# Peptides against a protein of PDB entry 4AID, part 206

Target 1, 242 residues: chain A of PDB entry 4AID
Amino acid sequence: FDIKRKTIEWGGKTLVLETGRIARQADGAVLATMGETVVLATAVFAKSQKPGQDFFPLTVNYQEKTFAAGKIPGGFFKREGRPSEKETLVSRLIDRPIRPLFVKGFKNEVQVVVTVLQHDLENDPDILGMVAASAALCLSGAPFMGPIGAARVGWVDGAYVLNPTLDEMKESKMDLVVAGTADAVMMVESEIQELSEEIVLGGVNFAHQQMQAVIDAIIDLAEHAAKEPFAFEPEDTDAIKA

## One batch from the design tools (peptide; made by RFdiffusion4, then SolubleMPNN)

Design b2_p28_7_s4 (from b2_p28_7, 9 letters changed)
Fold by OpenDDE base, seed 1:
Order: sequence, then structure tokens, then C-alpha cells
Structure b2_p28_7_s4 (fold): chain B 242 residues (1-242), chain A 28 residues (1-28)
Amino acid sequence: as target 1 above (242 residues)
Amino acid sequence: MAPANPYLTAPVPQELIEKWEKEIREKI
């Protein structure tokens, strides 16, 4: 098997991005690991536009399979077939930063599926799922102007904490999820307990700085493992040539 | 070497950056 792997230390945890072992039939497939939390992201795109397709048909599905649900907090009875509230929220967290990075005029169907394979009870698979989806798209050959990075920032004992554990988050006054490119922050979602705007803005900047190592790791993986770029002529060529 | 992915690290249109900066500032 031609397996390519990138490993970095990120927030005091080992992040592993791996391709070539699983889901080889997908356009892009990444197995991402942080601690003992493991996600599989797959990206598949249609090689032609459907007749009369007026909008970009991106579907993002985050799912926690029943075999992982026995370790996932609140996983006691996943009804097969309906997304949980968490699965719906995380699907949106992944969708929002990736959707605007597809080249203008690309209206081929794209499906991103993030599957939680293992959960360590410390590392939330949402951030890992965002990173894995970004990496899978960069590997796919789709006209995706990625990568994105993502980070969670906590505020514990008067300091920023990168990707706090589920236990550290109980003591955190902030749950700040940030996604961005190398150059720009694209998305902020936050739950905040009585913090100043200065602390929150500092948290966004901290997240954006800390995600650069992940962006660089995805680039390095893509340079070695990406498929041939899909031959697409964008409606706006200026976005590729600048 | 696979041909360099022309989309990888492609510059984001400034209009999108300005939109995101505005949306972020309105949320904080």
C-alpha cells in the first residue's frame, strides 16, 4: 500500500494525517488522528455538472458510527438513520469554511463525509474532522482553494488553551472554534462566559497562529499525495492567477 | 511529481476576505 503520512506536534498532542490505507475509491481520503481520537474524511466529486445545475451542490456529513458511540458522551442510543444534534452542528462547522473556497463556477456535486472511527474521551473529533475534511479535499484534485486550518481555543486560569480536552473545557470560560486559510480567518463560532472583547479577539488571533502548523502539514501531504488536478475552467480565472 | 495543484494555496478573492472580516467583527 502506498501510505503517506504527516505527523506534527500540535497543542501538546500528536496530530497524524494519513492517506492511502482506507477509502481508495474516494477522490480524497484522510485518516486523521489526535491522541486516540480517529476520524476518516472522504471527498468525492462528480466529473461533470448535472444539466440545469444552478447552484454548487456541496454536501457535508459528519457522523459518529454506532461502534464509536459506546465511547462517545451521550452515545447511549443513536437511532440509526437520523443525525444527532452534534452531528448536525459539526457538519455545519465543516461546511461553512470549505464552501466558499471552491472555485467560482464549479457546480459539480461534491460529497464530504467525516466518520468518527474512535474517540479517546479527551479530544473532540469536531476540530479533527475539520482538519481531515480540508486535507481530503486538498488531496482530491477538486477545484478547492484550500487548505483550511481549524482550532478550538479555551480560556482556563487566565490563559488561552489550544484544543482543550473535554475535561479542561468544563473549567473553560470560552469555547471558541476558529477556521481559516493561511492568510485569513473565515469562521468564528463561540460560546463565552463573561469575557472581554479583547480576550475573544486575542483568542481568534491565537487560533489563527496555531492553525498554521496544520495548514503547512496539509500542504506538505498534498504536495506528495494529491491526485492530478481536475481540469476545470473557472468562470473567474483571476482567483487562480493572482 | 504530480503537477502542482493550481488550487492549493490559491489566493482567496479579496471580496471574500472583507466579507469574513465583517462577519467576524459582527459576531464578537
Scores: peptide ipSAE 0.305, ipTM 0.828, DockQ to the pose 0.696
Fold by OpenDDE base, seed 2:
Structure b2_p28_7_s4 (fold): chain B 242 residues (1-242), chain A 28 residues (1-28)
Amino acid sequence: as target 1 above (242 residues)
Amino acid sequence: MAPANPYLTAPVPQELIEKWEKEIREKI
């Protein structure tokens, strides 16, 4: 089995991105680990457009399966068949930063599935799911102008904390989720308790700086493990003019 | 080596960057 792995230290935790062990039938598949939280991201795309397809058919599905639910905080035995509120919110959180990065005119069906396999009760799988989805798309050969990075920033004892634990988040005055490319911040979601705009903007900048190591790790993994790029001619070449 | 992915680290259109920057400034 051709297994490729990238390991980095990130926010005082080991981040592992692995491909080639699981879900080999997908176009891209990444097993991502931070602490003992483990997610599997898979990307699958159609090799042709459906006749009469007028919109980009991207589906993102984040799932906390029943086998992991015994280790997920607030994971009551979910009845099979409807996403929880958390699964719906995290699916949207992953969708938002990846959707704009597909080459304009690409209208082939794309499915991204992020599955939580393990939760350590310290590291939230949402950020890890964003990173894993980004990596899986970069490996897939789809016309995706990634990678994205993602980070959560807390404000604890008058300092920024990268990807605070669930316990550190109870003391945090900020829950700031940031996604971006190497060059730009794309998305900010924030819950803030009486902090200045200066502290929040500083948190966005801190997140963007700290996600560079993750972006670089995805690039390095993709250079060694990506599939052959899908041959696609964009309708609008202005986005790829060198 | 697989051919370099031409989409990997492809430049994002400036129009999208300006849109995101606007949306971020409206949220903060």
Scores: peptide ipSAE 0.288, ipTM 0.822, DockQ to the pose 0.703
Fold by OpenDDE base, seed 3:
Structure b2_p28_7_s4 (fold): chain B 242 residues (1-242), chain A 28 residues (1-28)
Amino acid sequence: as target 1 above (242 residues)
Amino acid sequence: MAPANPYLTAPVPQELIEKWEKEIREKI
């Protein structure tokens, strides 16, 4: 097994990104671990466009499997075969920052699947799922202008907290999810309790600074483990040549 | 060595950056 692994310290926790052990049939596959929360991201793309395909057919599916349900808050009521409200929301949260980064004119089917394998009840698998999906796409050879990073920021006792635990989040006046590239913030989702715009903007900047270590870790993993880039002619090359 | 990936760390079009900055300012 040619296993590649990157390990970083991130927000006082160990983040591990691993490829080459499981899901070898995917174009990209990453096992991501933070604490004892574990996710598997897989990226698969079609090697041809369907006749008459007029839009980019990206599907993102975040799933918390039934075998992990005893370790996931609210997991006991999952009906097999339909996404929960949480799974639908997190699937959209992952989709939003990755969709714009596909090269213009690429209309081959892309399927990203993020599966929660374990939950530690401290580290939310949504942020870990965003990071793992980004890494899996960068490994796949798909025409994806990644990586993205992601971070959650809390506001606890008058300070920013990177990726607060589920217990720290009960005391947090902010739930701020940020996604971006190395150079730009792409997405902000926020729930705010009576905080100034200055504190929220400071939280976005804090998130973007803290996600650089994750972006660098994905780049390092991709330099050592990425597949050959898929050969296609984009409709617009100006963005790649600049 | 993995072949050089032309998409990895590709520059994001400035028009997308400006769009995202606007969407962020409208949401905060």
Scores: peptide ipSAE 0.284, ipTM 0.821, DockQ to the pose 0.737
Fold by OpenDDE base, seed 5:
Structure b2_p28_7_s4 (fold): chain B 242 residues (1-242), chain A 28 residues (1-28)
Amino acid sequence: as target 1 above (242 residues)
Amino acid sequence: MAPANPYLTAPVPQELIEKWEKEIREKI
């Protein structure tokens, strides 16, 4: 097996991005690990557009499988066949920053699936799922102007904390999720308890700075492991409607 | 050398950057 792996230290934790072992039938596939939390992201795209396709058909599905349910809080009561509220929210959290980075005029079907394989009860799989989805798209050969990075920022004892544990989050006055490219912040989601705008803006800047190491790790993995880029010629018709 | 992925680190259109900066400023 031609297994390629990138390992970095990120917020005092080891982040591992691996490709080539699992899901080789996908266009892109990444196994991402932080602590003992493990996610599999897969990206698949159609090689042709459907006749009469008028919108970009991107689907993002985040799922926590029953094999992890013995370690996931509340995992024992999942009704088979409907996404939980968490799975629906995290699917949207991953969708929002990736959707605008596809090349204009690309209307081939794209499916991103993020599966939680293991949960350590310390590292939330949502941020790891965003990173893994970004990496899987960069490996796929799809016309995706990535990578994105992502980070969670807490505020504990008067300091910023990168990707706080679930226990540190109980003491945090901020739950700030940021996604961006190397050059720009694209998305902010926040729950805040009585903090100044200055602290929140400082948290966004801190997140954007800390995600650069992840962006660089995805680039390095893609330079070594990406498929041939899909030959996409954008129809000139979308340049005339600006 | 595999051809460099032309989409990897492609410049984001300035219109998207301005849109995101506006959405962030309206949310904070």
Scores: peptide ipSAE 0.281, ipTM 0.815, DockQ to the pose 0.679

Design b2_p28_8_s1 (from b2_p28_8, 11 letters changed)
Fold by OpenDDE base, seed 4:
Structure b2_p28_8_s1 (fold): chain B 242 residues (1-242), chain A 28 residues (1-28)
Amino acid sequence: as target 1 above (242 residues)
Amino acid sequence: RLPLNSEEENQALIEAAKAEQAELEKIP
């Protein structure tokens, strides 16, 4: 087993990104841990385009396994077969920032699966899932122009809080999820209670600054564990529409 | 490192997110 691991301190918590132990049949696979919350992200991509494929066939599936779901707040007994509202929302939350980062003209099927393996009831697996999905894509060799980072920002006692716990979030006037590259914010999702736009903008900037350590950690992991880039030449057909 | 996005671009993302949320809240 060639196991590669990157560990950083992030928001007063230990973030661990690991590859090479599990899901080695995927193009990329990352086991991510923050506190005692654990997610597995896998990325798989087709090595050819389907004949007549006219759109980019990216699918993102976030799922909470029943053994984790029994601890997850609001985790009703998942009748096998339909995603919960949370799973649907988090799948979209992961999809939104990664979709635009694929090389234009790439129309091979891509599947990202994020599985919550453990939940500590403090660290939400959504942020960890975004980070793990980004890392798995960067390891895969897919033509993905990542990494992305992600962060949740709270506003507690007149200050920004990075990745507040579920208990700190009860006192927070802001639930701000941000995803981005090293250079740009790609996605913002926010629930805000009676805060100025200046505070919210400051929260986006704070999130983007704080996610740099995660982006750097993914890059360092990829330098040691990424597969060779898939040889993809975009057909010049999209260059003729300028 | 500050985002390379302008304050205007970041504000537009916040406004878009608020609009999307306000539409989600209208779904009964």
Scores: peptide ipSAE 0.006, ipTM 0.302, DockQ to the pose 0.023
Fold by OpenDDE base, seed 2:
Structure b2_p28_8_s1 (fold): chain B 242 residues (1-242), chain A 28 residues (1-28)
Amino acid sequence: as target 1 above (242 residues)
Amino acid sequence: RLPLNSEEENQALIEAAKAEQAELEKIP
């Protein structure tokens, strides 16, 4: 197996991004680990557009599988064949920042699947899933202008906390999820309890700064393991201004 | 190649990933 691994310290935890062992049949596949939480992200894209495809057919599916669900909060209540509220929410959290980063005019089908394989009950797999999906897309050769990073920011004891544990989040006055590129914030989702706008804006900036290490880690992994870029020329949409 | 929107192949990948991870957890 040609296994490539990038390991960084991130928020006082080891983040591991690995490719080349699992899901080799995908265009991109990343096994991401933080603590004992483990996710597999796979990216697959069609090499042609479907006839009459009018929109970009991106599908993002976050899944917490039944084998992990026995250890995942709320996992016991999963009905087969329907995403939970958490799975639906996290699928959207992953979709939102990545969708705008595809080359305009690319209408080939893209599927991103993020699967929670293990959950440590401390590290939420949503942030890890966002990171893994970004990495898998960067490895895939799809016309994706990533990477994105992602971070959760808490506010505990009057300080910002990067990727608070599920227990620290009970004491947090902020649940701030941020995703972005090296240059820009792409998505903010926030639940705030009695905090000033200044603290929230500071949290967005903190998140964006802290995710740079993840972005750099994805770039380094991609330099060593990315597939050749898919040859895609965007249709010259400027020719329809007649 | 994973067919796009094949839940079965995604499920097989997950089970393979799980099996392989469970083998890795056995590496001392």
Scores: peptide ipSAE 0.015, ipTM 0.355, DockQ to the pose 0.048
Fold by OpenDDE base, seed 3:
Parts: sequence; C-alpha cells; structure tokens
Structure b2_p28_8_s1 (fold): chain B 242 residues (1-242), chain A 28 residues (1-28)
Amino acid sequence: as target 1 above (242 residues)
Amino acid sequence: RLPLNSEEENQALIEAAKAEQAELEKIP
C-alpha cells in the first residue's frame, strides 16, 4: 500500500489526513481523523460532459452511518435511504465553499461523499468532513481551485476557541463556521448570542488564520499523492461580449 | 452512477476504515 499521511497539531488536537489505503477506485479519497472522530471523503468526477448539460452537476452527500450513529448525539436510528436534517445541513455546508472553486464551464458530473466512520463525542465530524472533502478534491485531478480550510470558532469565557468540543459548545456564545482558501473567506455560517459585530468579525479573522495550517497540510499531502490534473479546456464564454 | 454511490461499495469502505482505525488504536 502506498499510504501517504500528513499529521498536524491543530487547536490542541491531532489532525491526520491519510490517502492510498481506502477507496482507491475514487478519483480522490481521504481518511481524516481529529481526536477519535474519523471521516472518509471520496471525490469522483465524470471524464466527459453529458450532451445538453446546462448546469454544473455537483452532488455532495454527508452521511452518518448507523454504526457511528449509535454514539452520535441526536443520532436516531435512521431508516436506510433518507438523509437526516443534520446530514442535509452538513452536505450544504460542504457544498457552499467548494462549488464556486471549480473552473468556470466545467459541467462534468462531480460526486463528493463524506462518511462518518467514528465519533468521539467531542469533535463534530462536520468541520472534519469539510477538510476531508477539500483534500479529496485536491487529490482527484478535478479542475478544483482549492484547497479550502474550515474551522469552527466558539466564544467561551471571553475568548475565541478553535473547534470547541461539544461540551465547550454548550457554554459558547458563538457557533461560527468559516471556510476559505489561503487568500479569501468563501463561507460564513453563524449562530450568535449577545455578541458585538466586532467580536464576530474577529472570530472570522481568527478562523481564517487558524485554518492556514490545514490548507498547508492539504497542499503537502497533494504534492505527494495528487493525480495528474484532468485536461480541461473551458469553453471561451468571454467571446459573447462582442 | 459513479461507483462511489453504491451502498455495497460504501459499506465495504466503511468496514475497511473501521478495521484500519482499530489497527491505529493499537499503536501506542
């Protein structure tokens, strides 16, 4: 097995990004671990566009499987086949920052699947799933202009907390999820209790600063394990300004 | 359908990842 692994300390937790062991049939596949929470992200893309495809057919599916769900807070016994509300929301959280980073005019089918394999009851798999999906896309050879990083920021005891535990989040006055590239914030989602706009903006900046280590870790993994870039020439859509 | 969307493949990936996680947990 040609296994490539990147390990970093991130917010006082060990983040591991691994490729080359699992899902070798995917274009990109990453096993990501933070604490004892484990996710598998897979990226697959079609090598041709369907005739008459007018929109970019990106599908993102976040899934918490029943064997992990027995430990997941609020994990009801899912009847096979319907996503929960949480799975639907997290699938959208992953979709939002990655969708705009595909090369314009790329209309090949892309499927990203994030599967929660283990949950430690401390580390939420949503942030880990965003990171893993970014890494899997960067490894895939798809025309994706990532990586993205992601971070959750809490406000506990008058300070910013990077990726607060589920217990720390009960005391947090902020649930701020940020995703971005090295250079730009791409997405903010926030639930805030009685905090100033200045504290919230400071939280976005804190998140963007703290995710740089994750972005660098994905780049280092991609330099060692990425597939050759898919040869894609965008149709020159700028020719309609005559 | 791209191959990754079969329940059987997803289940095989899950079982493989669990087996590997259980090996990683044995590394002191």
Scores: peptide ipSAE 0.006, ipTM 0.339, DockQ to the pose 0.041
Fold by OpenDDE base, seed 5:
Structure b2_p28_8_s1 (fold): chain B 242 residues (1-242), chain A 28 residues (1-28)
Amino acid sequence: as target 1 above (242 residues)
Amino acid sequence: RLPLNSEEENQALIEAAKAEQAELEKIP
């Protein structure tokens, strides 16, 4: 097995990004660990466009499988066949920042699947799933202009907290999720309890600064483990205006 | 704390994720 692993300390926790052991048949596959929470992200893309395809067919599926869900608070009774409200929200949270980063005119089918394999009851798998999906796409050879990083920011005892635990979040006046590239914020989602705009903007900046270490870790992994880029030439949309 | 997944439970989830991924590879 040609296993590549990148390990960093991030917000006082060990983040591990691993490829080459699991789902090797995928275009990209990353096993991501933070604390004892573990997710598998896989990326697969079609090598041709379907005839008459008019939109970019990206699907993102975040899943907490029944065996892991029995270990998650409130996960005990997932009915087979329908995504939970959480799975639907997290799938959209991952989709939003990655969709704009595909090369314009690419209309091959792309599927990203994020599966929660283990949950430590401290680290929420959503942020870890965003990071793992970004890494899997960067390894795949798809025409994806990532990586993205992601971070959650809390406000506890008058300070910013990077990726607060589920217990720290009960005392937090802010649940701020940010995703972005090295150069830009791509997505903000926030729930706020009576905080100034200055504190919220400071939280977005803090998140964007703290996610750079994750972006760099994905780049380092991709330099050693990425597949050859898929040869995609965008159809010259300028040739139809002459 | 609820008990974490055993290595056997994690391996079953990994194999389920591999099987799901293998169906996606059949997309032409």
Scores: peptide ipSAE 0.005, ipTM 0.310, DockQ to the pose 0.039

Design b2_p28_8_s2 (from b2_p28_8, 14 letters changed)
Fold by OpenDDE base, seed 3:
Structure b2_p28_8_s2 (fold): chain B 242 residues (1-242), chain A 28 residues (1-28)
Amino acid sequence: as target 1 above (242 residues)
Amino acid sequence: RLPLNSEEVNQALIDAAKARQAELEKIP
């Protein structure tokens, strides 16, 4: 297999982005690893718009499958069917920053699937899933103006912590998830315990600074492994006002 | 459990973070 891999040190952990081994039938597919947490992101897009498609049909599906659940805390036998509350939340966390980065007027169906393959009980698959989804879209040839980076920021012992472990998060006064491009913060989600706005804003800026290495890693992977861009011409919607 | 910020709160945090960054970049 033509396997392309990017490896970086990120927050004292090894981040690996790999393509070409698995899910080769997808438009983009990335196996992402941080510690011993492993996710597979796949991106698939339709090569035509459906007749009468009025909205952009992006679907994001984050899944923690039962075969990985032997190591997932609180892993009751997930009956195949309804997403858990976590899976629903993380699907939205991935959707929010990527949705506005598609070229305006693109209304072809896009499906992003993030599957947790392994969980180490230290590294939450959500941030890794956001990174992997971004990378899979950049590889796909879809008209996606990414990459995005993502980071979680904690506040432990009076300092910012990049991607705190699940154990460090128990002591953290902040759970801050940030996603953005190289140039801009696009999404912030936060749980804050008695912290000043200055500390929270400092956390957003810290996250955006720390995600640059991930953005650069996705760009480097895409330069070596991206498909040719899908030829998409936006319909000139401004022509209907004459 | 991350409360999904309203779009308004999210935008306010983004705008405030940008403003702060632009202030920090002016400090030599």
Scores: peptide ipSAE 0.203, ipTM 0.740, DockQ to the pose 0.014
Fold by OpenDDE base, seed 5:
Structure b2_p28_8_s2 (fold): chain B 242 residues (1-242), chain A 28 residues (1-28)
Amino acid sequence: as target 1 above (242 residues)
Amino acid sequence: RLPLNSEEVNQALIDAAKARQAELEKIP
């Protein structure tokens, strides 16, 4: 098996991005690990557009399956068939920064699926899922102008904390999730407790700086493991105005 | 648990972060 792996130290934790072992039928597939939290991201895209397709049909689905639920607080009673509110929110967190990075005019069906395989009760799989989805898209050959990085920032004891544990988050005055490219912040979601705008903006910049190591790790993995780019020529929408 | 802030607050944070970055890049 041609298994390719990138390992980095990130926020005092080992991040592992692996491809080539699981989900080989996908266009891109990444097994991502941080601590003992494990996610599988898969990217699949159609090789043709449906006749009359007028919008970009991107679907992002984050799933915490029942087999992982024994380690997820409150996971024991996930009803089969309907996404939890958490799964719906995390699916949107992944969708928002990746959707604008597809080549304009690409209207082939794209499906991103992030599955939580294991949870360590310390590392939330949402950030790991964002990173894994980015990596899976970069490996897929889809016309995706990523990678994105992602980071969570806490504010504990008057300092920024990169990807705080679930226990550290109980003491944190900030829950700041940032996603971006190498060059730009693409998405911010925040919950703050009586913090100055300066601290929050400093947290966004801290997140963007700290995610560069993840972006670089995805690029390094893609240089070795990416599929050939899908031959997509955008319809020259400017040629119809002549 | 991240309540989705208003899209307006999130966009304002993105725009302010971009503005600050563009100011830092102008410092030689």
Scores: peptide ipSAE 0.164, ipTM 0.723, DockQ to the pose 0.015
Fold by OpenDDE base, seed 1:
Structure b2_p28_8_s2 (fold): chain B 242 residues (1-242), chain A 28 residues (1-28)
Amino acid sequence: as target 1 above (242 residues)
Amino acid sequence: RLPLNSEEVNQALIDAAKARQAELEKIP
């Protein structure tokens, strides 16, 4: 097995990005670990466009499967076949920042699947899932102009906290999820309790600064493990309007 | 529970964050 791994310290926790052990049938596959929370991200893309495809067919599915449900609060009662509210929300959190980073005119089917394999009850798998999905896309050869980084920011005892634990989040006045590239913030989601706009904007900037180490870690992994880029030439949509 | 911000709120926060970053980069 040709296993490639990047390890960094991030917010006082060990982040591990690994490829080459599992899901080799995917175009990209990353096993990501933060603390003892573990996710598998897979990226698969079609090598041709479907006839008559008029939109970009990106599907993102975040899943907390039944084998991890013994460690996931409320996991024991998931009726087979419907995503939980959390799974639906996290799927959208992953979709939103990655969708605009595909090359314009690319309309081949893309499927990103993030599966929670383990949960430590401290580190939420959503941020880890965003990071893993970004890494899997960068490894895939799809025409994706990533990586993205992601971070959660809390406000605890009058300070910013990077990726607060589930217990620290009970005391946090802010749940701020940010995703972005090296150069730009792409997505912000927030739940705020009586905080000034200045503190929230400071949190967005803090998140964007803190995610750079993750972006760099994905780039380093991709330099060693990425597939050859898929040969995609955008149809000159400007030539059809002349 | 992360409420999905409206596209308008998300864009306003992104634009405000960019403006603040550009101001901080101007401080020598």
Scores: peptide ipSAE 0.199, ipTM 0.738, DockQ to the pose 0.015
Fold by OpenDDE base, seed 2:
Structure b2_p28_8_s2 (fold): chain B 242 residues (1-242), chain A 28 residues (1-28)
Amino acid sequence: as target 1 above (242 residues)
Amino acid sequence: RLPLNSEEVNQALIDAAKARQAELEKIP
């Protein structure tokens, strides 16, 4: 097994990004770990466009497996065959920042699957899933202009907290999820309790600064483990300005 | 549980965060 691993300290926790052990049949596959929370992200893309494909067919599926359900909040109530509300929301959180980063005119089918394998009840798999999906896409050879980073920011005892635990989040006046590239914030989701706009905006900037270490870690992993880029020439859509 | 913001709210927060960053970078 040719296993590549990147390990960083991030928000006082060890983040591990690993490729080459599992899901080798995917175009990209990353096993991401933070604490005892473990996710598998896989990226698969079609090598041709379907005839008559008019839109970019990206599907993102975040799922929490039944074998992990005993360790996942609400996992005992998962009915097979329909995503939970959480799985639907997290799938959208992953989709939103990655969708605009695909090369314009690319209309090959892309499937991103994020599977929660383990949950420690401290580290939420959503942020880890966003990071893992970004890494899997960067390894895949798909025409993806990533990486993205992601971070959750809390406000506890008058300070920003990077990726607060589920217990720290009970005391947090802010639940702020941010995703972005090295250069730009791409997505913000916020739930706030009686906080000023200044604190929220400071939280977005804090998140973007703190996610740079994750972006750099994905780049370093990709330099050592990425597949050759898929040869895709965007159709010159500027030639239709007649 | 994070409600997904509207695209308008998301963009407003992104733009405001960029503006704040550009102000902080002007402080020597």
Scores: peptide ipSAE 0.212, ipTM 0.744, DockQ to the pose 0.015

